Peptides against a protein of PDB entry 2XVC. Designs and how they scored, part 37

Target 1, 50 residues: chain A of PDB entry 2XVC
Amino acid sequence: ITERELLDYIVNNGGFLDIEHFSKVYGVEKQEVVKLLEALKNKGLIAVES

## One batch from the design tools (peptide; made by RFdiffusion4, then SolubleMPNN)

Design b2_p21_8_s3 (from b2_p21_8, 10 letters changed)
Fold by OpenDDE base, seed 4:
Structure b2_p21_8_s3 (fold): chain B 50 residues (1-50), chain A 21 residues (1-21)
Amino acid sequence: as target 1 above (50 residues)
Amino acid sequence: MRLYISYLENGKMVKPTTPKP
């Protein structure tokens, strides 16, 4: 999965992301999801609220 | 881990909303 694909998922899901659920459904390692989130955050594309 | 995430859309940061059912 790409950064853009993850961002699109987050947007389409109203900003909600369950990393465990996402990993299971899409077959992406949890640590990979976290790395993508960090990249998105560092680019100013997302901010984790809670 | 369950996260609520603000995201950039149309050049603006949008606050997260409740997940759709």
Scores: peptide ipSAE 0.697, ipTM 0.893, DockQ to the pose 0.653
Fold by OpenDDE base, seed 3:
Structure b2_p21_8_s3 (fold): chain B 50 residues (1-50), chain A 21 residues (1-21)
Amino acid sequence: as target 1 above (50 residues)
Amino acid sequence: MRLYISYLENGKMVKPTTPKP
């Protein structure tokens, strides 16, 4: 999965992301999801609220 | 881990909405 694909998912899901659920559904390791989130955050594309 | 994430859209940060029940 790419940063763009994860961002699109977040947007399409109203900003909600369950990492556990996402990992299971899309077959992406949790650490990879976190890595992508960090990249998106560092680029100013997202901010984790809670 | 369940996250609520603001995202950039049209140059503005959009606050997350709650998941649909």
Scores: peptide ipSAE 0.695, ipTM 0.893, DockQ to the pose 0.692
Fold by OpenDDE base, seed 1:
Structure b2_p21_8_s3 (fold): chain B 50 residues (1-50), chain A 21 residues (1-21)
Amino acid sequence: as target 1 above (50 residues)
Amino acid sequence: MRLYISYLENGKMVKPTTPKP
């Protein structure tokens, strides 16, 4: 999965992301999801609210 | 872990909303 694909998912899901659910559905390790989120955050593309 | 995430769209940060059905 790419950063853009994860971003598109977040946008299409209204900004909601369940890492556990996403990992199971898309077969991406939780630590990889976190890594992608960190990349998106560092680029100023997202901000985690809660 | 469940997250609510603001995202950049059209040059603006958009606050998270409830997931679309």
Scores: peptide ipSAE 0.696, ipTM 0.893, DockQ to the pose 0.630
Fold by OpenDDE base, seed 5:
Structure b2_p21_8_s3 (fold): chain B 50 residues (1-50), chain A 21 residues (1-21)
Amino acid sequence: as target 1 above (50 residues)
Amino acid sequence: MRLYISYLENGKMVKPTTPKP
C-alpha cells in the first residue's frame, strides 16, 4: 500500500477511516497504516479531526 | 480505531463527512 493509495481511499470514503477494518480488508498492518497517515499528515495532505 | 480525516482536494482542505448509509 502506498501513501497515494491510502489517500485515495480516505478521499473516496469521505474522510472516514476505520484502521481495524482497513487492515483486515487490505491486509495492511495497523502500524503501517499509522505510518502512512503520519507521512500524509507531515506532507499537509491530511489532518486528523477525531 | 475510527478516524475522521480532513484531506487536501483541489488545493483546499475538505472536512470529513459521515459514512454513507
Scores: peptide ipSAE 0.696, ipTM 0.893, DockQ to the pose 0.667; fails the geometry check

Design b2_p21_8_s4 (from b2_p21_8, 12 letters changed)
Fold by OpenDDE base, seed 3:
Structure b2_p21_8_s4 (fold): chain B 50 residues (1-50), chain A 21 residues (1-21)
Amino acid sequence: as target 1 above (50 residues)
Amino acid sequence: MRLYISYLENGKLVPPTRPRP
């Protein structure tokens, strides 16, 4: 998936992301999800709170 | 790993809206 697709998911899910669940449902490796999150964070598009 | 993430809304970061466990 793309950064935009992950961002849209996060927004539509009220800012909540379960990486384990997401990986299983969407067939994306957990490390890839983390990579995309890091990219979004570095661009100032998100901030991980907890 | 379950995360709560702030995201852009109207050009500024806003806190998550989904209730926390």
Scores: peptide ipSAE 0.744, ipTM 0.914, DockQ to the pose 0.869
Fold by OpenDDE base, seed 4:
Structure b2_p21_8_s4 (fold): chain B 50 residues (1-50), chain A 21 residues (1-21)
Amino acid sequence: as target 1 above (50 residues)
Amino acid sequence: MRLYISYLENGKLVPPTRPRP
């Protein structure tokens, strides 16, 4: 999965992300999801609220 | 881990719209 694909998912899901659920459904390792999130955050494309 | 994430809309970060539990 790419950063853009994850970003699109987040937007389409109203800003909600369950990492464990996402990992299971899309076959992406949890650590990979976290890595992508950190990249998105560092680029100012997202901010984790809680 | 369940996250609520702000994202860009019209160049600004907007809060998540999905209701929180």
Scores: peptide ipSAE 0.745, ipTM 0.914, DockQ to the pose 0.878
Fold by OpenDDE base, seed 1:
Structure b2_p21_8_s4 (fold): chain B 50 residues (1-50), chain A 21 residues (1-21)
Amino acid sequence: as target 1 above (50 residues)
Amino acid sequence: MRLYISYLENGKLVPPTRPRP
């Protein structure tokens, strides 16, 4: 999965992301999801609220 | 782990639209 794909998912999901659910459904390792989130955050494309 | 994430819309970070628990 790419940063763009994850970003699109977040937007289309109303800003909600369940890492465990996402990992299970899309077959992406939790560590990879976190890595992509950090990249998006560092680029100023997202901000994790809680 | 469940996250609520703000994202860019029209060049501005907007809060999640999905209700928080």
Scores: peptide ipSAE 0.745, ipTM 0.915, DockQ to the pose 0.885
Fold by OpenDDE base, seed 5:
Structure b2_p21_8_s4 (fold): chain B 50 residues (1-50), chain A 21 residues (1-21)
Amino acid sequence: as target 1 above (50 residues)
Amino acid sequence: MRLYISYLENGKLVPPTRPRP
């Protein structure tokens, strides 16, 4: 999965992300999801609220 | 881990729209 694809998912899911759920559904390792999130955050594309 | 994430829309970070518990 790419940063763009994860971002699209986040947007389409109303800004909600369950990493565990996402991981099992899309077959992406949790650490990979976190890595992508950090990249998105560092680029100013997202901000984790809670 | 469950996250609520703000994202860019029209160049601005907007809060998540999915209702929080």
Scores: peptide ipSAE 0.746, ipTM 0.915, DockQ to the pose 0.878

## One batch from the design tools (peptide; made by RFdiffusion4, then SolubleMPNN)

Design b2_p22_1_s1 (from b2_p22_1, 9 letters changed)
Fold by OpenDDE base, seed 4:
Structure b2_p22_1_s1 (fold): chain B 50 residues (1-50), chain A 22 residues (1-22)
Amino acid sequence: as target 1 above (50 residues)
Amino acid sequence: SDKLKIKVNEEKYKEYLKELEE
């Protein structure tokens, strides 16, 4: 999965992301999802609220 | 919890999309 794909998912999901659910559905390791989130955050594209 | 609420920077998102299309 790419940063773009994850970002688009977040946008299309109203800003909500269940890492466990996403991991199961898309077959992506949780640590990989977190890595992508951190990349997006560092680029200023997202902020994790809760 | 694994459930997160994420705020997207709309301005940067649009700019990001443009960059990817180029």
Scores: peptide ipSAE 0.605, ipTM 0.854, DockQ to the pose 0.830
Fold by OpenDDE base, seed 1:
Structure b2_p22_1_s1 (fold): chain B 50 residues (1-50), chain A 22 residues (1-22)
Amino acid sequence: as target 1 above (50 residues)
Amino acid sequence: SDKLKIKVNEEKYKEYLKELEE
């Protein structure tokens, strides 16, 4: 999965992301999801609220 | 589960999409 794909998922999911669920459903390691989130955060595209 | 609420910067998102298409 790419940064763009994850970002689009977040947007289309109302901003909600369950990392555990996402990992299981899409077969992506949780570490990879976190890595992508960090990249998006560093670019100022997202902020984690809760 | 690891449930997060993520705020997307709409302006940067639009800019990001534009950049990807250029």
Scores: peptide ipSAE 0.605, ipTM 0.854, DockQ to the pose 0.768
Fold by OpenDDE base, seed 5:
Order: sequence, then C-alpha cells, then structure tokens
Structure b2_p22_1_s1 (fold): chain B 50 residues (1-50), chain A 22 residues (1-22)
Amino acid sequence: as target 1 above (50 residues)
Amino acid sequence: SDKLKIKVNEEKYKEYLKELEE
C-alpha cells in the first residue's frame, strides 16, 4: 500500500490503527506499516499519541 | 500492544491532498 492509502485509512478510522490487525486484514507486513508511519511522521502529517 | 492512537494534522493533510492533485 501507499502512504496515501494508509493515511486515508487512519483518517477514516478516527485516528485509530491496530498494526497487527491491519497487517492481517490488508496483507501488509508490520514492518511496512511502520515504515509508512515513519514517512507520514517525518512529513508532519501524523503524531503517534499512544 | 500494536494498537495506536494517531493524531492527524488536518491542515497538513489538506495541503498534502492538494499537492497530490496538482
């Protein structure tokens, strides 16, 4: 998946993201999800609160 | 756990969407 797709998911899911669940449902490696999150963070688009 | 609460910067999100469409 792309950064855009992950970001849209987060937005549409009220900001909640379960990496384990997402990985299983969408068939994306957890490491890939983390990489995308880091990219989004570096762009200032997101901040992880908990 | 792997469950996260993520804060989205709404202003930057809008700018990001605009940039992608340009």
Scores: peptide ipSAE 0.605, ipTM 0.854, DockQ to the pose 0.821
Fold by OpenDDE base, seed 3:
Structure b2_p22_1_s1 (fold): chain B 50 residues (1-50), chain A 22 residues (1-22)
Amino acid sequence: as target 1 above (50 residues)
Amino acid sequence: SDKLKIKVNEEKYKEYLKELEE
């Protein structure tokens, strides 16, 4: 999965992301999802609220 | 918990999408 794909998912999911659920459904390692989130955060595209 | 609420910067998101299309 790419940063673009994850970002689009977040937007289309109302900003909600369940990492465990996402990992299971899309077959992406949890650590990879976290890595992508950090990249998006560093670019100022997202902020994790909770 | 693995459940997160994420705030998206709409302005930067639009700029990002525009850059990817160029």
Scores: peptide ipSAE 0.604, ipTM 0.853, DockQ to the pose 0.834

Design b2_p22_1_s2 (from b2_p22_1, 9 letters changed)
Fold by OpenDDE base, seed 1:
Structure b2_p22_1_s2 (fold): chain B 50 residues (1-50), chain A 22 residues (1-22)
Amino acid sequence: as target 1 above (50 residues)
Amino acid sequence: SDKLKIKVNEEKYEEYLAELDA
């Protein structure tokens, strides 16, 4: 999965992301999801609220 | 579960999309 795909997923999911669920559904390692989130955060595209 | 609530920067999102399409 790419940063764009993850970002679009987040947007389309109302900003909610369950990493464990996402990992299971899309077959992406949790650490990879976190890596992508960090990238998006570093670009100022997202902020984790809770 | 690892449930997160993420805020998307709408302004940067628009810029990001524009850059990707360029």
Scores: peptide ipSAE 0.613, ipTM 0.858, DockQ to the pose 0.776
Fold by OpenDDE base, seed 2:
Structure b2_p22_1_s2 (fold): chain B 50 residues (1-50), chain A 22 residues (1-22)
Amino acid sequence: as target 1 above (50 residues)
Amino acid sequence: SDKLKIKVNEEKYEEYLAELDA
């Protein structure tokens, strides 16, 4: 999964992301999802609200 | 749980898309 793919998923999912669910469905390690989120956050593309 | 609510910066999102297309 790329940053772009994750970002598009978030956008198309109304801003919601269940890391556990995403990991299971897309076969991506949870730590990889977190790494991608951190990258997106550092670029100012996203902010985690809760 | 691992459920997050994420706010997307729409302006930066558009800029990001433009950069990827370049």
Scores: peptide ipSAE 0.612, ipTM 0.859, DockQ to the pose 0.826
Fold by OpenDDE base, seed 3:
Structure b2_p22_1_s2 (fold): chain B 50 residues (1-50), chain A 22 residues (1-22)
Amino acid sequence: as target 1 above (50 residues)
Amino acid sequence: SDKLKIKVNEEKYEEYLAELDA
């Protein structure tokens, strides 16, 4: 999965992301999801609220 | 908890999309 694909998912899901659920459904390692989130955060595209 | 609420920077998101279109 790419940064763009994850970002689009977040946008289309109202900003909500369940890492465990996402990992199971899309077959992406939880560590990879976290890595992509960090990249998006570092680019100023997202901020984790809770 | 693995459940997160994420705020998207709409301005930067639009800029990001524009860059990808080029």
Scores: peptide ipSAE 0.610, ipTM 0.858, DockQ to the pose 0.821
Fold by OpenDDE base, seed 4:
Structure b2_p22_1_s2 (fold): chain B 50 residues (1-50), chain A 22 residues (1-22)
Amino acid sequence: as target 1 above (50 residues)
Amino acid sequence: SDKLKIKVNEEKYEEYLAELDA
């Protein structure tokens, strides 16, 4: 999965992300999801509220 | 918990999309 795909998912899901659920459904390792989130955060595209 | 609430910067999101589509 790409940063774009994850970002689009977050937007389309109302800003909610369940990492474990996402990992199971899309076959992406949890650490990969976290890495992508960190990249998006560093670009100022997102802020994690939880 | 693995459940997160994420705030998207709408302005930067639009800029990001524009850059990717250019």
Scores: peptide ipSAE 0.612, ipTM 0.858, DockQ to the pose 0.839

Design b2_p22_1_s3 (from b2_p22_1, 10 letters changed)
Fold by OpenDDE base, seed 4:
Structure b2_p22_1_s3 (fold): chain B 50 residues (1-50), chain A 22 residues (1-22)
Amino acid sequence: as target 1 above (50 residues)
Amino acid sequence: SNKLKIKVNEEKYEEYLKELEE
């Protein structure tokens, strides 16, 4: 999965992300999802609120 | 918790999309 794909998912999901659910559905390791989120955050594209 | 609420910077998102298209 790419940063773009994750970002698009977040946008299309109203800003909500269930890491466990996403991991199961898309077959992506949780740590990989977190890594991508960190990248998006560092680029200023997202902010994790809760 | 595994559930997160994420705020997307719309301005940067649009700019990001343009960059990817180039």
Scores: peptide ipSAE 0.595, ipTM 0.852, DockQ to the pose 0.839
Fold by OpenDDE base, seed 1:
Structure b2_p22_1_s3 (fold): chain B 50 residues (1-50), chain A 22 residues (1-22)
Amino acid sequence: as target 1 above (50 residues)
Amino acid sequence: SNKLKIKVNEEKYEEYLKELEE
């Protein structure tokens, strides 16, 4: 999965992301999801609220 | 589960999409 794909998922999911669920459904390691989130955060595209 | 609420920066999102298409 790419940064763009994850970002699109977040947007289309109302900003909600269940890392555990996402990992299981899409077959992506949780560490990879976190890595992509960090990249998006570093680019100023997202902020984690809760 | 690790449930997160993520706020997307709409301005940067628009800019990001534009950049990807250039």
Scores: peptide ipSAE 0.595, ipTM 0.852, DockQ to the pose 0.771
Fold by OpenDDE base, seed 3:
Structure b2_p22_1_s3 (fold): chain B 50 residues (1-50), chain A 22 residues (1-22)
Amino acid sequence: as target 1 above (50 residues)
Amino acid sequence: SNKLKIKVNEEKYEEYLKELEE
């Protein structure tokens, strides 16, 4: 999965992301999801609120 | 927790999309 794909998912999911659920459904390792989130955060595209 | 609430910067998101299309 790419940063673009994850970002689009977040937007289309109302800003909610269940990492465990996402990992299971899309077959992406949790650590990879976190890595992508950090990249998006560093670019100022997202902010994790909870 | 595995459940997160994420705020998207709409302005930067739009700029990002434009850059990817170029």
Scores: peptide ipSAE 0.594, ipTM 0.851, DockQ to the pose 0.846
Fold by OpenDDE base, seed 5:
Structure b2_p22_1_s3 (fold): chain B 50 residues (1-50), chain A 22 residues (1-22)
Amino acid sequence: as target 1 above (50 residues)
Amino acid sequence: SNKLKIKVNEEKYEEYLKELEE
């Protein structure tokens, strides 16, 4: 998946992201999800709160 | 855990969307 797709998911899911669940449902490696999150963070688009 | 609460920067999100469409 792309950064845009992950970001849209986060937005549409009220900011909640279960990495384990997301990985299983969308068939994306957890490491890939983390990589995309890091990219979004570096762009200032997101901040991880918990 | 693997469950995260993520805060989206709404201003930057809007800017990001504009950039992608240009």
Scores: peptide ipSAE 0.594, ipTM 0.852, DockQ to the pose 0.831

Design b2_p22_1_s4 (from b2_p22_1, 9 letters changed)
Fold by OpenDDE base, seed 4:
Structure b2_p22_1_s4 (fold): chain B 50 residues (1-50), chain A 22 residues (1-22)
Amino acid sequence: as target 1 above (50 residues)
Amino acid sequence: SDKLKIKVDEEKYKEYLEELEK
């Protein structure tokens, strides 16, 4: 999965992301999802609220 | 919890999309 794909998912899901659910559905390791989120955050594209 | 609420910067998102399309 790419940063773009994850970002698009977040946008299209109303800003909500369930890492466990996403991991199961898309077959992506949780640590990989977190890595992508941190990349997006560092680029200023996202902020994790809760 | 694994459930997160994420805020997306709309302006930066648009710029990001434009850059990826180049």
Scores: peptide ipSAE 0.590, ipTM 0.851, DockQ to the pose 0.833
Fold by OpenDDE base, seed 5:
Structure b2_p22_1_s4 (fold): chain B 50 residues (1-50), chain A 22 residues (1-22)
Amino acid sequence: as target 1 above (50 residues)
Amino acid sequence: SDKLKIKVDEEKYKEYLEELEK
């Protein structure tokens, strides 16, 4: 998936993301999800609160 | 757990979308 797709998911899911669940449902490696999150963080688009 | 609460910067999100559509 792309950064855009992940970001849109987060937005549409009220900011909640379960990496384990997302990985299973969408068939994306957890490491890939983390990589995309890091990219979004570096662009200032997101901050992880908890 | 792997469950995260993520804060999205709404203004930067809008700017990001605008840039992608240029």
Scores: peptide ipSAE 0.590, ipTM 0.852, DockQ to the pose 0.812
Fold by OpenDDE base, seed 1:
Structure b2_p22_1_s4 (fold): chain B 50 residues (1-50), chain A 22 residues (1-22)
Amino acid sequence: as target 1 above (50 residues)
Amino acid sequence: SDKLKIKVDEEKYKEYLEELEK
């Protein structure tokens, strides 16, 4: 999965992301999801609220 | 589960999409 794909998922999911669920459903390691989130955060595209 | 609520910067999102399509 790419940064773009994850970002699009987040947007289309109302901003909600369950990392455990996402990992299981899409077969992506949780570490990879976190890495992509960090990249998006560093670019100022996202902020984690809760 | 690891449930997060993520805020997306809409303006930066638009800029990001624009750049990806250049």
Scores: peptide ipSAE 0.591, ipTM 0.851, DockQ to the pose 0.772
Fold by OpenDDE base, seed 3:
Structure b2_p22_1_s4 (fold): chain B 50 residues (1-50), chain A 22 residues (1-22)
Amino acid sequence: as target 1 above (50 residues)
Amino acid sequence: SDKLKIKVDEEKYKEYLEELEK
């Protein structure tokens, strides 16, 4: 999965992301999802609220 | 918990998409 794909998913999911659920459904390692989130955060595209 | 609430910067998101389409 790419940063673009994850970002689009977040937007289309109302900003909610369940990493465990996402990992199971899309077959992406949890650590990979976290890595992509960090990249998006560093670019100022997102902010994790909770 | 693995459940997160994420805020997206709408302006930066649009700029990001525009750059990717170039």
Scores: peptide ipSAE 0.589, ipTM 0.851, DockQ to the pose 0.835

Design b2_p22_2_s2 (from b2_p22_2, 8 letters changed)
Fold by OpenDDE base, seed 4:
Structure b2_p22_2_s2 (fold): chain B 50 residues (1-50), chain A 22 residues (1-22)
Amino acid sequence: as target 1 above (50 residues)
Amino acid sequence: MFADKLKIKVTEKGKKYLEETK
């Protein structure tokens, strides 16, 4: 999965992301999801609220 | 370190990015 694809997912999911669930459904390792989130955050494309 | 369940705000920059990468 790409940064763009993850960002698009977040938008379409109302801003909610369950990393465990996402990992299981899309077959992406949790550490990869975290890496993508960190990239999105560092680029100022997302803000993690909690 | 991120929690397993997150609430994320997509910034205006993020929204613009999605439009530009269509």
Scores: peptide ipSAE 0.731, ipTM 0.920, DockQ to the pose 0.871
Fold by OpenDDE base, seed 1:
Structure b2_p22_2_s2 (fold): chain B 50 residues (1-50), chain A 22 residues (1-22)
Amino acid sequence: as target 1 above (50 residues)
Amino acid sequence: MFADKLKIKVTEKGKKYLEETK
């Protein structure tokens, strides 16, 4: 999964992301999801609210 | 460190990015 794809998922999911659930459903390791989130955050594309 | 369950705001920059990368 790419940064763009994850960002698009977040938008389409109303901003909600369950990392464990996402990992299980999409077959992406949790650490990879975290890596992508860190990139998105560092680029100013997202802000984590909870 | 991120919690497992997150509420995320997509910034205006993020929204613009999605439009630009279609």
Scores: peptide ipSAE 0.732, ipTM 0.920, DockQ to the pose 0.883
Fold by OpenDDE base, seed 3:
Structure b2_p22_2_s2 (fold): chain B 50 residues (1-50), chain A 22 residues (1-22)
Amino acid sequence: as target 1 above (50 residues)
Amino acid sequence: MFADKLKIKVTEKGKKYLEETK
């Protein structure tokens, strides 16, 4: 999965992301999801609210 | 370090990025 694809998912999911659920459904390692989130955050494309 | 369940704000920059890469 790409950064763009993850960002698009977040938008279409109302901003909610369950990393455990996402990992199971899409077959992406939790570590990879975290890596992508860090990249998105560092680029200023997202901010974690909770 | 992130919690398993997150609420994420997509910034204006993020929204613009999605439009530019569409």
Scores: peptide ipSAE 0.732, ipTM 0.920, DockQ to the pose 0.879
Fold by OpenDDE base, seed 2:
Structure b2_p22_2_s2 (fold): chain B 50 residues (1-50), chain A 22 residues (1-22)
Amino acid sequence: as target 1 above (50 residues)
Amino acid sequence: MFADKLKIKVTEKGKKYLEETK
């Protein structure tokens, strides 16, 4: 999964992301999801609210 | 460190990014 794809997912999911759920459903390692989130955050494309 | 369940705000920059990368 790419940063863009994850960002698009987040948008389409109302901003909610369950990393465990996402990992299971999409077959992406949790650490990979976290890495992508960190990148998105550091680029100012997302802000983590909770 | 991120919690397992997150609420994320997509910034205007993020929204613009999605448009630019279509």
Scores: peptide ipSAE 0.732, ipTM 0.920, DockQ to the pose 0.864

Design b2_p22_2_s3 (from b2_p22_2, 9 letters changed)
Fold by OpenDDE base, seed 3:
Structure b2_p22_2_s3 (fold): chain B 50 residues (1-50), chain A 22 residues (1-22)
Amino acid sequence: as target 1 above (50 residues)
Amino acid sequence: MFADKLKIKLTEKGKKYLEETR
């Protein structure tokens, strides 16, 4: 999964992301999801509220 | 460290990024 694909998912899901659920459904390691989120955050594209 | 369940907001920069890349 790419940063853009994750960003699109977040937008289409109303900003809600369950990392555990996402990992299970899409077969992506939790660590990889976290890495992508950190990249998006560091680029200033998202603000994480939880 | 992130919580398992997150609420994420798209910033103005993020919104502009999506507009420019689609």
Scores: peptide ipSAE 0.700, ipTM 0.909, DockQ to the pose 0.907
Fold by OpenDDE base, seed 2:
Structure b2_p22_2_s3 (fold): chain B 50 residues (1-50), chain A 22 residues (1-22)
Amino acid sequence: as target 1 above (50 residues)
Amino acid sequence: MFADKLKIKLTEKGKKYLEETR
């Protein structure tokens, strides 16, 4: 999964992301999801509220 | 370190990014 694809998912899911659920559904390792989130955050594209 | 369940907000920069890359 790409940063763009994850960003699209987040937006389409109302900003909610369950990393465990996402990992299971899309077959992406949790650490990869975290890596993408860190990238999006560091680029200033998202703000994590929890 | 992130919690498993997150609430994420798209920044204005993020919104602009989506428009530019659409």
Scores: peptide ipSAE 0.701, ipTM 0.910, DockQ to the pose 0.920
Fold by OpenDDE base, seed 1:
Structure b2_p22_2_s3 (fold): chain B 50 residues (1-50), chain A 22 residues (1-22)
Amino acid sequence: as target 1 above (50 residues)
Amino acid sequence: MFADKLKIKLTEKGKKYLEETR
């Protein structure tokens, strides 16, 4: 999965992301999801509210 | 470290990024 794909998912899901659920559905390791989130955050593209 | 369940907001930069890549 790419950063863009994750970003698109987040937007399409109203900003909500359940990492555990996402990992199971898409077969992506939780660590990878976290890595992508960190990248998006570091690039200033997202703000995490929780 | 992130919680499993997150609420995420696009920044203005993020919004612009999506606009530019559409």
Scores: peptide ipSAE 0.700, ipTM 0.910, DockQ to the pose 0.914
Fold by OpenDDE base, seed 4:
Structure b2_p22_2_s3 (fold): chain B 50 residues (1-50), chain A 22 residues (1-22)
Amino acid sequence: as target 1 above (50 residues)
Amino acid sequence: MFADKLKIKLTEKGKKYLEETR
């Protein structure tokens, strides 16, 4: 999964992301999801509320 | 460190990014 794909998912899901659920459904390791989130956050594209 | 369940908001920069890469 790419940063753009994750961003699209977040937008399409109303901003909600359950990392555990996402990992199970899409077969992406939790640490990879976290890595992508950190990248998006560090690029200033998202604000995380948890 | 992130919680397992997150609420995420798109910044203005993020919104522009989506428009530019659409």
Scores: peptide ipSAE 0.701, ipTM 0.910, DockQ to the pose 0.919

